Peptides against a protein of PDB entry 6CSU. Designs and how they scored, part 33

Target 1, 51 residues: chain A of PDB entry 6CSU
Amino acid sequence: GALEELRGQYIKAVKKIKCDMLRYIQESKERAAEMVKAEVLRERQETARKM

## One batch from the design tools (peptide; aimed at target 1 D20 S28)

Design b2_p28_1 (made by RFdiffusion4)
Pose (drawn by RFdiffusion4):
Structure b2_p28_1 (pose): chain A 51 residues (1-51), chain B 51 residues (1-51), chain P 28 residues (1-28)
Amino acid sequence: as target 1 above (51 residues)
Amino acid sequence: as target 1 above (51 residues)
Amino acid sequence: DEEEILEKIDEEEEEALEEAEEYEEEIL
């Protein structure tokens, strides 16, 4: 039983770490995508200069 | 004994998972920091234009 | 890819569980 408990605790700890990394990565990609949008908008300054 | 040792192993194993996540996070900071230099270098194109 | 770390964590988890299974069999 102690073996099953310890095994269960280990699995729970790593499954939490995975859940945290999954969210952190999804958040990071969205922030990176937001950086893409915010800079295409900076081209408006360039295209206005070209106008 | 056997249970304490098994505990030490699970602990050591999850700490290794933490090390992998840490090296990844450090790489994330370096990459974002590299992006700062990259954006400063594109400003060089625009300052040559202003000259 | 940013999601390759999750595959690495899975591999490390499987390896740690296989080693722990072998150690549990020795205890038993």

Design b2_p28_1_s1 (made by RFdiffusion4, then SolubleMPNN; from b2_p28_1, 11 letters changed)
Fold by OpenDDE base, seed 2:
Structure b2_p28_1_s1 (fold): chain B 51 residues (1-51), chain C 51 residues (1-51), chain A 28 residues (1-28)
Amino acid sequence: as target 1 above (51 residues)
Amino acid sequence: as target 1 above (51 residues)
Amino acid sequence: DDFDILEKIDKQEKEALEEAEKKAKEIE
């Protein structure tokens, strides 16, 4: 019935939100990793210049 | 150092995202509940008319 | 529920970042 259909739609929406969140987190982690690498390199360069 | 500061900023960003997501989910649940109530009422009305 | 999922995700994010920092310091 209509109530079951509504429930189904809600579950589908929640699943989509979950997937979007997980994807965002994954992408954020990847960006963070790259930022960390870049920062380490900058710090090494700075140290080298001060030697 | 710079790396720790970067980490701090990342954590702050993640916290914000979490809060936004939680709020979205909460609001979504509230809307879903209202939709369910409305549907139940419609079904009751339909049943009453068919009696 | 959805809130529990978000809590788990938040925890995982923190742990992953800490691990990344640890690795970065090891390389430095």
Scores: peptide ipSAE 0.153, ipTM 0.554, DockQ to the pose 0.113
OpenDDE base, seeds 1, 3, 4, 5: peptide ipSAE 0.147, 0.153, 0.159, 0.147; ipTM 0.504, 0.572, 0.554, 0.556; seed 4 fails the geometry check

Design b2_p28_1_s2 (made by RFdiffusion4, then SolubleMPNN; from b2_p28_1, 16 letters changed)
Fold by OpenDDE base, seed 5:
Structure b2_p28_1_s2 (fold): chain B 51 residues (1-51), chain C 51 residues (1-51), chain A 28 residues (1-28)
Amino acid sequence: as target 1 above (51 residues)
Amino acid sequence: as target 1 above (51 residues)
Amino acid sequence: SDEDILKEIEKQEKKALEEADKFAKEIE
C-alpha cells in the first residue's frame, strides 16, 4: 500500500546517499594518493636537476 | 492523517541524514587536504636531507 | 576517523529506520 511504498522510497533515498558518500570518500583518497605521487616525483626530479 | 504524518517523519529523517553526511564530506575533504599538505612537507624534508 | 564517522552515520540511520518501523506498526 501507500505506506509501504513511502517506506521503500525513504530506504532507497538513504541508501543512495550512503553510496554516494562512500564513493566520494574512495575517489577523494585516490586523488590524494595520485597528488602525493606526483609531488614526490617532482621533488625527486628537482633534486636530480640540482646535482 | 496517518499517511501525511509518516511522510513528514521520513522527509525530516532523510533531510537530517543528508545534512549530517554533507557536513561529514566537507570535514573529510578538509582533513584530507591537510594530510596531503603534511605528506608533501615530509617528502620535501626528505629530499633536503638527501642533498 | 572516516571509518568511525561512517559507523556513527550507519548507527543513526538504523535508529531512524527502527523508529519509522515502530511508527508504521502503531498506525496499522
Scores: peptide ipSAE 0.122, ipTM 0.577, DockQ to the pose 0.549
OpenDDE base, seeds 1, 2, 3, 4: peptide ipSAE 0.100, 0.117, 0.116, 0.110; ipTM 0.546, 0.459, 0.465, 0.557

Design b2_p28_1_s3 (made by RFdiffusion4, then SolubleMPNN; from b2_p28_1, 9 letters changed)
Fold by OpenDDE base, seed 4:
Structure b2_p28_1_s3 (fold): chain B 51 residues (1-51), chain C 51 residues (1-51), chain A 28 residues (1-28)
Amino acid sequence: as target 1 above (51 residues)
Amino acid sequence: as target 1 above (51 residues)
Amino acid sequence: DDFSILEKIDEQEKKALEEAKEKEEEIR
C-alpha cells in the first residue's frame, strides 16, 4: 500500500544520501591529497629557486 | 497519521544530514588548509636542507 | 564546488517530499 511504498522511498532516499556522502568524503580526500602534492611540488621548486 | 509521521521523519532526517554535511565540509576545509600549511613548511625545510 | 553534493541532496529531498505529498493526497 501507499504507506509501505512511502516507507520504501524513505529507506531508499536515506541509503542514497548515505552513499552520496561517502562518495563525497572519498572525493574530498582525493582532492585534498592532490592539493597537498601540488603544493609540495610548488614549494620544492620555489624554495630551490630561492636557495 | 503514520504517513505524515514518516514524511516528517524523512524531512527531519534529511535536514540533519544536510547540517552534518555542511559541518563536515567546513571542518574538512579547515583540516585541509592546516595540512597544506604543514606540508609547505616541511617542504621548505627539507628542500632548504638539501640545497 | 563543495556544495554540489548538497544540491543533489536538496533535489532528492524535494522530490521525495513531493512524492510523499502526492501519496498523502491519495490516502486522504
Scores: peptide ipSAE 0.205, ipTM 0.649, DockQ to the pose 0.685
OpenDDE base, seeds 1, 2, 3, 5: peptide ipSAE 0.178, 0.191, 0.178, 0.189; ipTM 0.639, 0.647, 0.618, 0.649

Design b2_p28_1_s4 (made by RFdiffusion4, then SolubleMPNN; from b2_p28_1, 11 letters changed)
Fold by OpenDDE base, seed 3:
Structure b2_p28_1_s4 (fold): chain B 51 residues (1-51), chain C 51 residues (1-51), chain A 28 residues (1-28)
Amino acid sequence: as target 1 above (51 residues)
Amino acid sequence: as target 1 above (51 residues)
Amino acid sequence: DDFSILEKIDKQEKKALEEAEKKAKEIL
């Protein structure tokens, strides 16, 4: 019925939002990991140059 | 009516969940930024100690 | 873990709406 269909629409919307956010978080973690690696390498060079 | 009110509640709930997720992501980004800063500082010390 | 936090948020809202659904079914 109309109530069940409305509930279904809600659940579908929530699931979509959740999946999109989880994907964003995962991609963000990957980017952050690469950023940290690059920053560590640059910092080693910077520190070495100053000594 | 009751059905329209329930529809409104579902829409409101979906929006709230989305906002809560976005807030969590924003807070996570802030924590990640602070972690990177801390890691850079530790790496400077580590590199300096090895030279 | 990120997944658990998101699941908790979803669960909280769904629980509230389940009660609303019960009331709505009684009224309709």
Scores: peptide ipSAE 0.173, ipTM 0.593, DockQ to the pose 0.505
OpenDDE base, seeds 1, 2, 4, 5: peptide ipSAE 0.104, 0.109, 0.127, 0.170; ipTM 0.550, 0.524, 0.567, 0.582

Design b2_p28_2 (made by RFdiffusion4; failed a check: the pose's geometry)
Pose (drawn by RFdiffusion4):
Structure b2_p28_2 (pose): chain A 51 residues (1-51), chain B 51 residues (1-51), chain P 28 residues (1-28)
Amino acid sequence: as target 1 above (51 residues)
Amino acid sequence: as target 1 above (51 residues)
Amino acid sequence: AEEFLEWLEEKEEELLEKFDEYIEELEE
């Protein structure tokens, strides 16, 4: 039983780390995508200059 | 004994997973920091225009 | 980019605290 418990605790710990990294990564990609939008908007300053 | 050793192994294993996540996160900072230099260098194109 | 870097630093602190807590649960 102790072997099953310890195994269970290990699996739970790693599954939590995976859940944390999954969210961290999804959030990171959304932040990166937001950086893409915010800069296409900076081109408005450039295209206004061209106008 | 065997149970304490098994415990030490699971702990050491998860800490390794933590090390992998840490190296990744450090890489994340470096990449975002590299982006800062990259953006400053594109400003160079626009300052040559202003001259 | 600098704001994204500060956000990554804050998220690193939060993740490292969680990882330490998960390891402390195994130490128990």

Design b2_p28_2_s1 (made by RFdiffusion4, then SolubleMPNN; from b2_p28_2, 11 letters changed; failed a check: the pose's geometry)
Amino acid sequence: AEELLKKIEEDEEDLLKKMEEEIEELEK

Design b2_p28_2_s2 (made by RFdiffusion4, then SolubleMPNN; from b2_p28_2, 10 letters changed; failed a check: the pose's geometry)
Amino acid sequence: AEELLKKIEEDEEDLLKKVDELIEELEK

Design b2_p28_2_s3 (made by RFdiffusion4, then SolubleMPNN; from b2_p28_2, 10 letters changed; failed a check: the pose's geometry)
Amino acid sequence: AEEYLKWIEEKEKDLLKKMEEEIEELEK

Design b2_p28_3 (made by RFdiffusion4)
Pose (drawn by RFdiffusion4):
Formats: sequence, C-alpha cells, structure tokens
Structure b2_p28_3 (pose): chain A 51 residues (1-51), chain B 51 residues (1-51), chain P 28 residues (1-28)
Amino acid sequence: as target 1 above (51 residues)
Amino acid sequence: as target 1 above (51 residues)
Amino acid sequence: EEEEILEEIEEEEEEALEEMEEFEEEIE
C-alpha cells in the first residue's frame, strides 16, 4: 500500500507540473500573438507617413 | 530503508522535471530579451531614413 | 517549439515510472 501511495503521490506531482506548464505555455503563446497584433497596428504610423 | 529510498527517488525524479522546466523558462527569458535587441535593430532602419 | 518541453517531461515521467516499478518489484 505504501508503494501504491508513493506512486500515486509522484504521479499527482508531475500531473500538476504538466497542468502548470500547459497553462503557462498557452498563455505565453497568446502573449506572443498579442505582440503580433500590437505591431501590425504600429504600421499604421508607417502607412500614415506614406499617405 | 526501502520506503525512504523510494521516496528519495520520486523526489529526485520530480526535481529533474523541475530542472527541465527551469532551463526552458530561462530560455524563454533569453528569447524575449533577444527580441528587444531585434526591435532596436529595426529602429536602425528608420533612423537611417530620418537622416 | 514551446510544447516540446511537455513531451520531454512525459518521457522523463515514463522513464522514472519504469525505474520505480522495477525498484518496487525488488522491494516486494
């Protein structure tokens, strides 16, 4: 039983780490995508200069 | 004994998972920091324009 | 890619579980 408990605790710890990394990564990509939008908008300043 | 050792192994294993995540995060910082230099370099194109 | 670390974590987990299963069998 101690073997099953210890195994269960390890699996729980790593599954939490995975859940944390999954969210961290999704968030990081969204932030990176938000950086793409905010810069296409900075071209407006360039295209206005061209106008 | 066997249970304490087994415990040490699960602890050591998850700490390795943490090390992998840490190296990844450090790389995230470096990449975002590299982005700062990359953006400063594109400003060079625009300052040559202003001259 | 940013998701490659999750595959590396999964590989490390499988390897650690295989080693622990073998060590648990020795204890038994």

Design b2_p28_3_s1 (made by RFdiffusion4, then SolubleMPNN; from b2_p28_3, 14 letters changed)
Fold by OpenDDE base, seed 4:
Structure b2_p28_3_s1 (fold): chain B 51 residues (1-51), chain C 51 residues (1-51), chain A 28 residues (1-28)
Amino acid sequence: as target 1 above (51 residues)
Amino acid sequence: as target 1 above (51 residues)
Amino acid sequence: SLEDILEKIEKQEKKALEEADKKEKEIK
């Protein structure tokens, strides 16, 4: 019935939200890590220019 | 230095995202649960009207 | 070293993800 359908939709939505948010946090971490790596590269280049 | 600051910002951002994600998931579950409860109420009212 | 800093960051990422997974299971 309608109640069972709604329950099913609820569970499906929660699962999707969970997956999407976990993906989001992972991608956010990756972006932050890439920013750090880029800064490291810049620092190495700066050091090299000063040598 | 700039690198250490960036590292600190990265870790801080990750912690914030983690907390925000978990809160969002919890709030989403609560909203979905309230929708189910509202539907149950409507069904009970419909049943009562048919009696 | 810069490499040591990156390694520490990666380690923290892993720990943060594991903690998030545990907390998510508690919420479910």
Scores: peptide ipSAE 0.095, ipTM 0.503, DockQ to the pose 0.050
OpenDDE base, seeds 1, 2, 3, 5: peptide ipSAE 0.086, 0.079, 0.068, 0.069; ipTM 0.518, 0.493, 0.479, 0.503; seed 5 fails the geometry check

Design b2_p28_3_s2 (made by RFdiffusion4, then SolubleMPNN; from b2_p28_3, 12 letters changed)
Fold by OpenDDE base, seed 2:
Parts: structure tokens; C-alpha cells; sequence
Structure b2_p28_3_s2 (fold): chain B 51 residues (1-51), chain C 51 residues (1-51), chain A 28 residues (1-28)
């Protein structure tokens, strides 16, 4: 019935949002790690240049 | 009725999840920025020490 | 991007809400 269908739609939407959030978190962590690595490389070069 | 109550619960839950995600994204960006700043400072000191 | 993910989530929420409203209208 309509109540069961509405409940099903809620569960489906919540699961989709959860999956999108988990993917975002994982990709964000990967991007942050790459940003730190890139910044360390640039800073080594910059510091060496100034000495 | 039961359908209106279920619809209300769905809308409330989805809004809560959306707010939690937005907060997480903002906090994650702030933490990432602070991590980069801290790493730059440490790398300057480390590079200088090794020269 | 972060913004693209949020926009897609908002789109899905809006579509799900619309479907629920259409079903509610059929019951009344």
C-alpha cells in the first residue's frame, strides 16, 4: 500500500544519501592527503631557495 | 493520519542528514586548511635543520 | 566536486519528496 511505498522511498533516499556522503568523505581524505604532499614538496623547494 | 506522520518523519530525517553533511563538509575544509598550515611550518623547520 | 555531490543529493531529495506528495494526493 501507499504507506509501505512511502516508507520504502524514505529508506531508499536515506541509503543513497549515506552512500554519497561516504564517497565524499573518502574522496575528501584522498584530496587532503595529496594537498599535503604537494605543499611539502613546494615548501622544501621554497625554503631551500631562500637559504 | 499515519501517512502524513510518515511523510513528516521522512522530511525531518532528510533535512537532518543534509544539515549534518553540510556541517561535516565545512569542518573538513577547516581541518584541511589547518593541517596544511601546520605541515608548512613543520617542513620549513625540518628543511632548515637539514641544511 | 563537493558542490556537485550536494547538488545531486538535493535533486534526489526533491524528486523523492515529489513522488511522496503525488502518492499522498492519490489517497486523499
Amino acid sequence: as target 1 above (51 residues)
Amino acid sequence: as target 1 above (51 residues)
Amino acid sequence: SDEDILEEIEKQEKEALKEAEEKEKKIK
Scores: peptide ipSAE 0.117, ipTM 0.524, DockQ to the pose 0.587
OpenDDE base, seeds 1, 3, 4, 5: peptide ipSAE 0.109, 0.104, 0.101, 0.107; ipTM 0.529, 0.503, 0.502, 0.511; seed 4 fails the geometry check

Design b2_p28_3_s3 (made by RFdiffusion4, then SolubleMPNN; from b2_p28_3, 12 letters changed)
Fold by OpenDDE base, seed 1:
Structure b2_p28_3_s3 (fold): chain B 51 residues (1-51), chain C 51 residues (1-51), chain A 28 residues (1-28)
Amino acid sequence: as target 1 above (51 residues)
Amino acid sequence: as target 1 above (51 residues)
Amino acid sequence: SDESILEKIEKQVKEALEEAEKKEEEIR
């Protein structure tokens, strides 16, 4: 019935948002790692140019 | 009734996930900023010691 | 960017809440 359908929709929505959060966290960690690598590279390049 | 209670539980769960996500994102940004700062500093120190 | 993704997530959460509220009103 209508109540069971609503329950199913709510559970599905909550699970989706949870999954989106976990994926975002993982992708954020990967982006952070790349940001650190890029910053270190830039620092080395700038130091080399000033020498 | 049962319908209102189900709605309330769903909304509460979604809001909690949202809050947890926003907090994680904020903390992640802060940690990333500190990590980049520390890495740049270490790179400068290592370069200086090798000169 | 992280800011862009954050904005999208916030929008999705808000829309999901609004849809749930609308569906409750239709069933009640």
Scores: peptide ipSAE 0.091, ipTM 0.463, DockQ to the pose 0.540
OpenDDE base, seeds 2, 3, 4, 5: peptide ipSAE 0.088, 0.088, 0.086, 0.089; ipTM 0.454, 0.456, 0.451, 0.460

Design b2_p28_3_s4 (made by RFdiffusion4, then SolubleMPNN; from b2_p28_3, 12 letters changed)
Fold by OpenDDE base, seed 2:
Structure b2_p28_3_s4 (fold): chain B 51 residues (1-51), chain C 51 residues (1-51), chain A 28 residues (1-28)
Amino acid sequence: as target 1 above (51 residues)
Amino acid sequence: as target 1 above (51 residues)
Amino acid sequence: SDEDILEKIEKQEKEALKEIEEKEKEIK
């Protein structure tokens, strides 16, 4: 009935948001790692030029 | 009626989770920015010592 | 932290589901 359908819709929506969050966290970690590597490399070059 | 109340609770719960996610994303960006600043400073010091 | 936000979501799911179940009993 309508109640069971509403319950199902709620569960589905919440699980989707949870999955989206987990995916965002993982992708964010990957992007952060790459960005740090790039920044470290740039900084080494810049520091070396100033010495 | 009770069905409308249930619908309201569903919408409220989903919106709360969504808001928490958005807040977390913003806080994560702030933490990442601070971590990058710290890493850049550390790398400048380390590079300078190796030259 | 990552764990904190996930725990919050899980807690919200559990609480909301309990409220839904209680409302179902009121309607039936």
Scores: peptide ipSAE 0.166, ipTM 0.635, DockQ to the pose 0.701; fails the geometry check
OpenDDE base, seeds 1, 3, 4, 5: peptide ipSAE 0.139, 0.141, 0.152, 0.143; ipTM 0.610, 0.614, 0.626, 0.616; seeds 1, 3, 4, 5 fail the geometry check

Design b2_p28_4 (made by RFdiffusion4)
Pose (drawn by RFdiffusion4):
Structure b2_p28_4 (pose): chain A 51 residues (1-51), chain B 51 residues (1-51), chain P 28 residues (1-28)
Amino acid sequence: as target 1 above (51 residues)
Amino acid sequence: as target 1 above (51 residues)
Amino acid sequence: EALEEENERADEMIELLDERVEELEEAL
């Protein structure tokens, strides 16, 4: 039983780390995508200059 | 004994997973920091225009 | 600003990794 408990605790710990990294990564990608939008908008300053 | 050792192994294993996540996160910072230099360099194109 | 926000998210993730290791040590 101790072997199953210890095994269970290990699995739980790593599954939590995975859940944390999955969310951290999704968030990171969204922040990176938001950086893409915010800069296409900075081209408006460039295209206005061209106008 | 056997249970304490097994415990030490699970702990050591998860700490390894933490090391992998840490190296990744450090890399994240470095990449975002590299992006700062990259953006400063594109400003160079625009300052040559202003001259 | 984006680099500062990435640093904050990275510190928070490191803190979560520390917490998960501590929770496993307490649970074992």

Design b2_p28_4_s1 (made by RFdiffusion4, then SolubleMPNN; from b2_p28_4, 15 letters changed)
Fold by OpenDDE base, seed 4:
Structure b2_p28_4_s1 (fold): chain B 51 residues (1-51), chain C 51 residues (1-51), chain A 28 residues (1-28)
Amino acid sequence: as target 1 above (51 residues)
Amino acid sequence: as target 1 above (51 residues)
Amino acid sequence: SFLKEEEEMNEDMVRKLQEIVEELEKSL
């Protein structure tokens, strides 16, 4: 019935939010890791050149 | 009626989740910025010590 | 830059969250 449908729609929405956020977190972690790696390399090179 | 009330509750709950996620994203940005700053400083120091 | 990319990703997530809310509002 309508009540069950409303419940289903709510659950679907919440699950979608959860999935999107988990993906966001994963992608953010990957970007952060890549940024750190790149920055580490760049800073080492830059500092080395200045020394 | 009860159905309309439940509909309102579900929408309110999802909006609350949205707000919580936006806050999480904001906090994540702040953490990311701090991480970058800290890592840059650390790597400069480390490289300098090794040179 | 990393921060610029993160901001863009955040904006995308905001849009997605808004779409989910809107879809729920339309379906209910």
Scores: peptide ipSAE 0.246, ipTM 0.670, DockQ to the pose 0.700
OpenDDE base, seeds 1, 2, 3, 5: peptide ipSAE 0.243, 0.242, 0.238, 0.242; ipTM 0.669, 0.669, 0.666, 0.667

Design b2_p28_4_s2 (made by RFdiffusion4, then SolubleMPNN; from b2_p28_4, 12 letters changed)
Fold by OpenDDE base, seed 4:
Structure b2_p28_4_s2 (fold): chain B 51 residues (1-51), chain C 51 residues (1-51), chain A 28 residues (1-28)
Amino acid sequence: as target 1 above (51 residues)
Amino acid sequence: as target 1 above (51 residues)
Amino acid sequence: SFLEEEEEKNEEMVKKLEEAVKELEEAL
């Protein structure tokens, strides 16, 4: 009935948000890790050149 | 009626989740920025010490 | 830059969140 459908729609929306956020968090962590690695490497080179 | 009230509650709940997630994203970005800054500073020091 | 990329991804996520809310609102 209408109540069950409404409940289902709410749950579906919440699950979608959850999945999208989990993916975002994971991808953000990966981007951050890659950025840190790249920045560390660049900084090593820059610091070395300045010394 | 009860159904309309429940509809309103579900929409309100989803909007709250949205707001909470947006805040999380913002805070995550701030943490990422601070992490990068700290890592760059540490790497400068470490590289300098190794030279 | 990293921050610019994160801002772009943030905007994408905002759109996804808005779509999820919209889908619920349209279904109700």
Scores: peptide ipSAE 0.254, ipTM 0.669, DockQ to the pose 0.699
OpenDDE base, seeds 1, 2, 3, 5: peptide ipSAE 0.248, 0.248, 0.247, 0.252; ipTM 0.667, 0.667, 0.666, 0.670

Design b2_p28_4_s3 (made by RFdiffusion4, then SolubleMPNN; from b2_p28_4, 16 letters changed)
Fold by OpenDDE base, seed 5:
Structure b2_p28_4_s3 (fold): chain B 51 residues (1-51), chain C 51 residues (1-51), chain A 28 residues (1-28)
Amino acid sequence: as target 1 above (51 residues)
Amino acid sequence: as target 1 above (51 residues)
Amino acid sequence: SFLKEVEEMNERMVKELQEAVEELEKSL
């Protein structure tokens, strides 16, 4: 019925939000790893330049 | 009634998820700055060691 | 390491998100 349909829509929306946030967390982790690699490379260049 | 309670539960769950994620993002940003500083220091030490 | 810390934060957030969804599902 109408109540069950609305209930289904609400739970579906919550699950979508969960998935979107989990994806954001995963992408944040990937960006963090790349940021560390880039910063290490830049610091090596800076140290070498000062020699 | 049952419909109003369901709506209330949905809104409450969504707000909780939102607050948790905002906290995660804020804490991640705060620690990212400290991470960069620590990696820069370690990389300077490693570069100096290789000389 | 920072990456390990991020992973730990991820695990905590995953758990909290799952619990929030499960609480809603149990009340339906």
Scores: peptide ipSAE 0.107, ipTM 0.478, DockQ to the pose 0.673
OpenDDE base, seeds 1, 2, 3, 4: peptide ipSAE 0.105, 0.095, 0.099, 0.105; ipTM 0.477, 0.548, 0.472, 0.478; seeds 2, 3 fail the geometry check

Design b2_p28_4_s4 (made by RFdiffusion4, then SolubleMPNN; from b2_p28_4, 15 letters changed)
Fold by OpenDDE base, seed 4:
Structure b2_p28_4_s4 (fold): chain B 51 residues (1-51), chain C 51 residues (1-51), chain A 28 residues (1-28)
Amino acid sequence: as target 1 above (51 residues)
Amino acid sequence: as target 1 above (51 residues)
Amino acid sequence: SFLEEVEEMNERMVKKLEEAVKELEESL
């Protein structure tokens, strides 16, 4: 009935948001790690050139 | 009625989740910026010490 | 830059969240 459908739609929406956020968190961590590595490498080169 | 109230509650709950997640995203961005800054500073020091 | 990449990810996620809320509002 309408109540069950409403409940189902809510749960579906919440689950979608949850999944998207979990994926975002994972991708954010991976991207952050890669960018930090890249920045560290660039900084090593820049610092070395300045010394 | 009960159905309309429940509908309103579900929509309100989802909007709250959205707001909470947006805040999380903003905070994660700030943390990421600070993390990169910290790593760059540490790397400058480490590279300098090695030279 | 890193911050630009993060901002791009944020923008995509914001759109997904907005769409999820909109879909719920339309279905209910």
Scores: peptide ipSAE 0.158, ipTM 0.581, DockQ to the pose 0.702
OpenDDE base, seeds 1, 2, 3, 5: peptide ipSAE 0.149, 0.153, 0.147, 0.136; ipTM 0.574, 0.579, 0.574, 0.559

Design b2_p28_5 (made by RFdiffusion4)
Pose (drawn by RFdiffusion4):
Structure b2_p28_5 (pose): chain A 51 residues (1-51), chain B 51 residues (1-51), chain P 28 residues (1-28)
Amino acid sequence: as target 1 above (51 residues)
Amino acid sequence: as target 1 above (51 residues)
Amino acid sequence: AFEEEVERAEEMEEKLDERVEEFEEEME
């Protein structure tokens, strides 16, 4: 039983780390995508200068 | 004994997973920091224009 | 944006430390 318990605790710990990294990554990508939008908007300053 | 050793192994294993995540996170910072230099360099194109 | 990304990366590192500490306490 101790072997099953210890195995269970290990699996739980790594599954939590995976869940944390999955959310951290999703969030990081959305922050990166938000950077793409915010800069295409910066081109408005450039295209206005061209106008 | 065997149970304490097995514990130490699971602990050591998860800590390795932590090290992998840490190296990744450090890399995340370096990449975002590299982005800062990259953006400063495109400002160079615009300052040549202002001259 | 870079400062926010550094703070968020530090918070993730703290979460990994907490997960390791909690797992060590459960194993003890």

Design b2_p28_5_s1 (made by RFdiffusion4, then SolubleMPNN; from b2_p28_5, 14 letters changed)
Fold by OpenDDE base, seed 5:
Structure b2_p28_5_s1 (fold): chain B 51 residues (1-51), chain C 51 residues (1-51), chain A 28 residues (1-28)
Amino acid sequence: as target 1 above (51 residues)
Amino acid sequence: as target 1 above (51 residues)
Amino acid sequence: MLKEIEERNEEMEKRLQKELEEFEKKME
């Protein structure tokens, strides 16, 4: 019925949002470490050259 | 009626979820920026002391 | 430094907006 259809549409929308956000979070975690490592290396080089 | 009220509630719920996720994304960006800045500072000091 | 993060953020915002709009359209 109409109520079940509305419920299904709601659940589907929420699941899409959830999946997108989980992917975003996972990718963010993976890249955060890489960004920090890269920045650390760049900063080491900069500091070393200045000293 | 009951159907229209439920429809409105589902729309409201999805909008709330969207807003919460957008806020999370914004806060995540800010946290990432601060983490990079903090790591750069720590690495400058560490590198300087080792040289 | 954060360009990649910003790009992903913008993409996610667009997806969320699209998903909401599609849901609202189905609720019409």
Scores: peptide ipSAE 0.298, ipTM 0.725, DockQ to the pose 0.738
OpenDDE base, seeds 1, 2, 3, 4: peptide ipSAE 0.292, 0.293, 0.294, 0.295; ipTM 0.722, 0.722, 0.724, 0.723; seeds 3, 4 fail the geometry check

Design b2_p28_5_s2 (made by RFdiffusion4, then SolubleMPNN; from b2_p28_5, 15 letters changed)
Fold by OpenDDE base, seed 5:
Structure b2_p28_5_s2 (fold): chain B 51 residues (1-51), chain C 51 residues (1-51), chain A 28 residues (1-28)
Amino acid sequence: as target 1 above (51 residues)
Amino acid sequence: as target 1 above (51 residues)
Amino acid sequence: RYEEEIKRNEEFEKRLEDELKEFEEKMK
């Protein structure tokens, strides 16, 4: 009935938002990891330059 | 009636989830902005060093 | 270097808004 339909629509919306958020978080983590690696590499290069 | 009240509650719940996620994104944006500022500062310092 | 992250954030915000809008329209 109408109650079940509303419940279904709510659950569907929440699941969609959840999935998008999880993907966003994962992308953020991947980017952060890549940026950290790049910074570490640059730091090592800078250290080598100063030595 | 009860159906309309439940509908309202679902909308309210989704809006709350949205607000929480937008706040998380806003915090991420603030971190990104601070890192941009730091990068610009470092770039200027490097330019000055090379000149 | 962080502009891509800013753009990603903006795109995600838009998707959230669109999803909420769609849900609210269904609730009318």
Scores: peptide ipSAE 0.269, ipTM 0.709, DockQ to the pose 0.689
OpenDDE base, seeds 1, 2, 3, 4: peptide ipSAE 0.267, 0.265, 0.265, 0.261; ipTM 0.706, 0.707, 0.708, 0.705

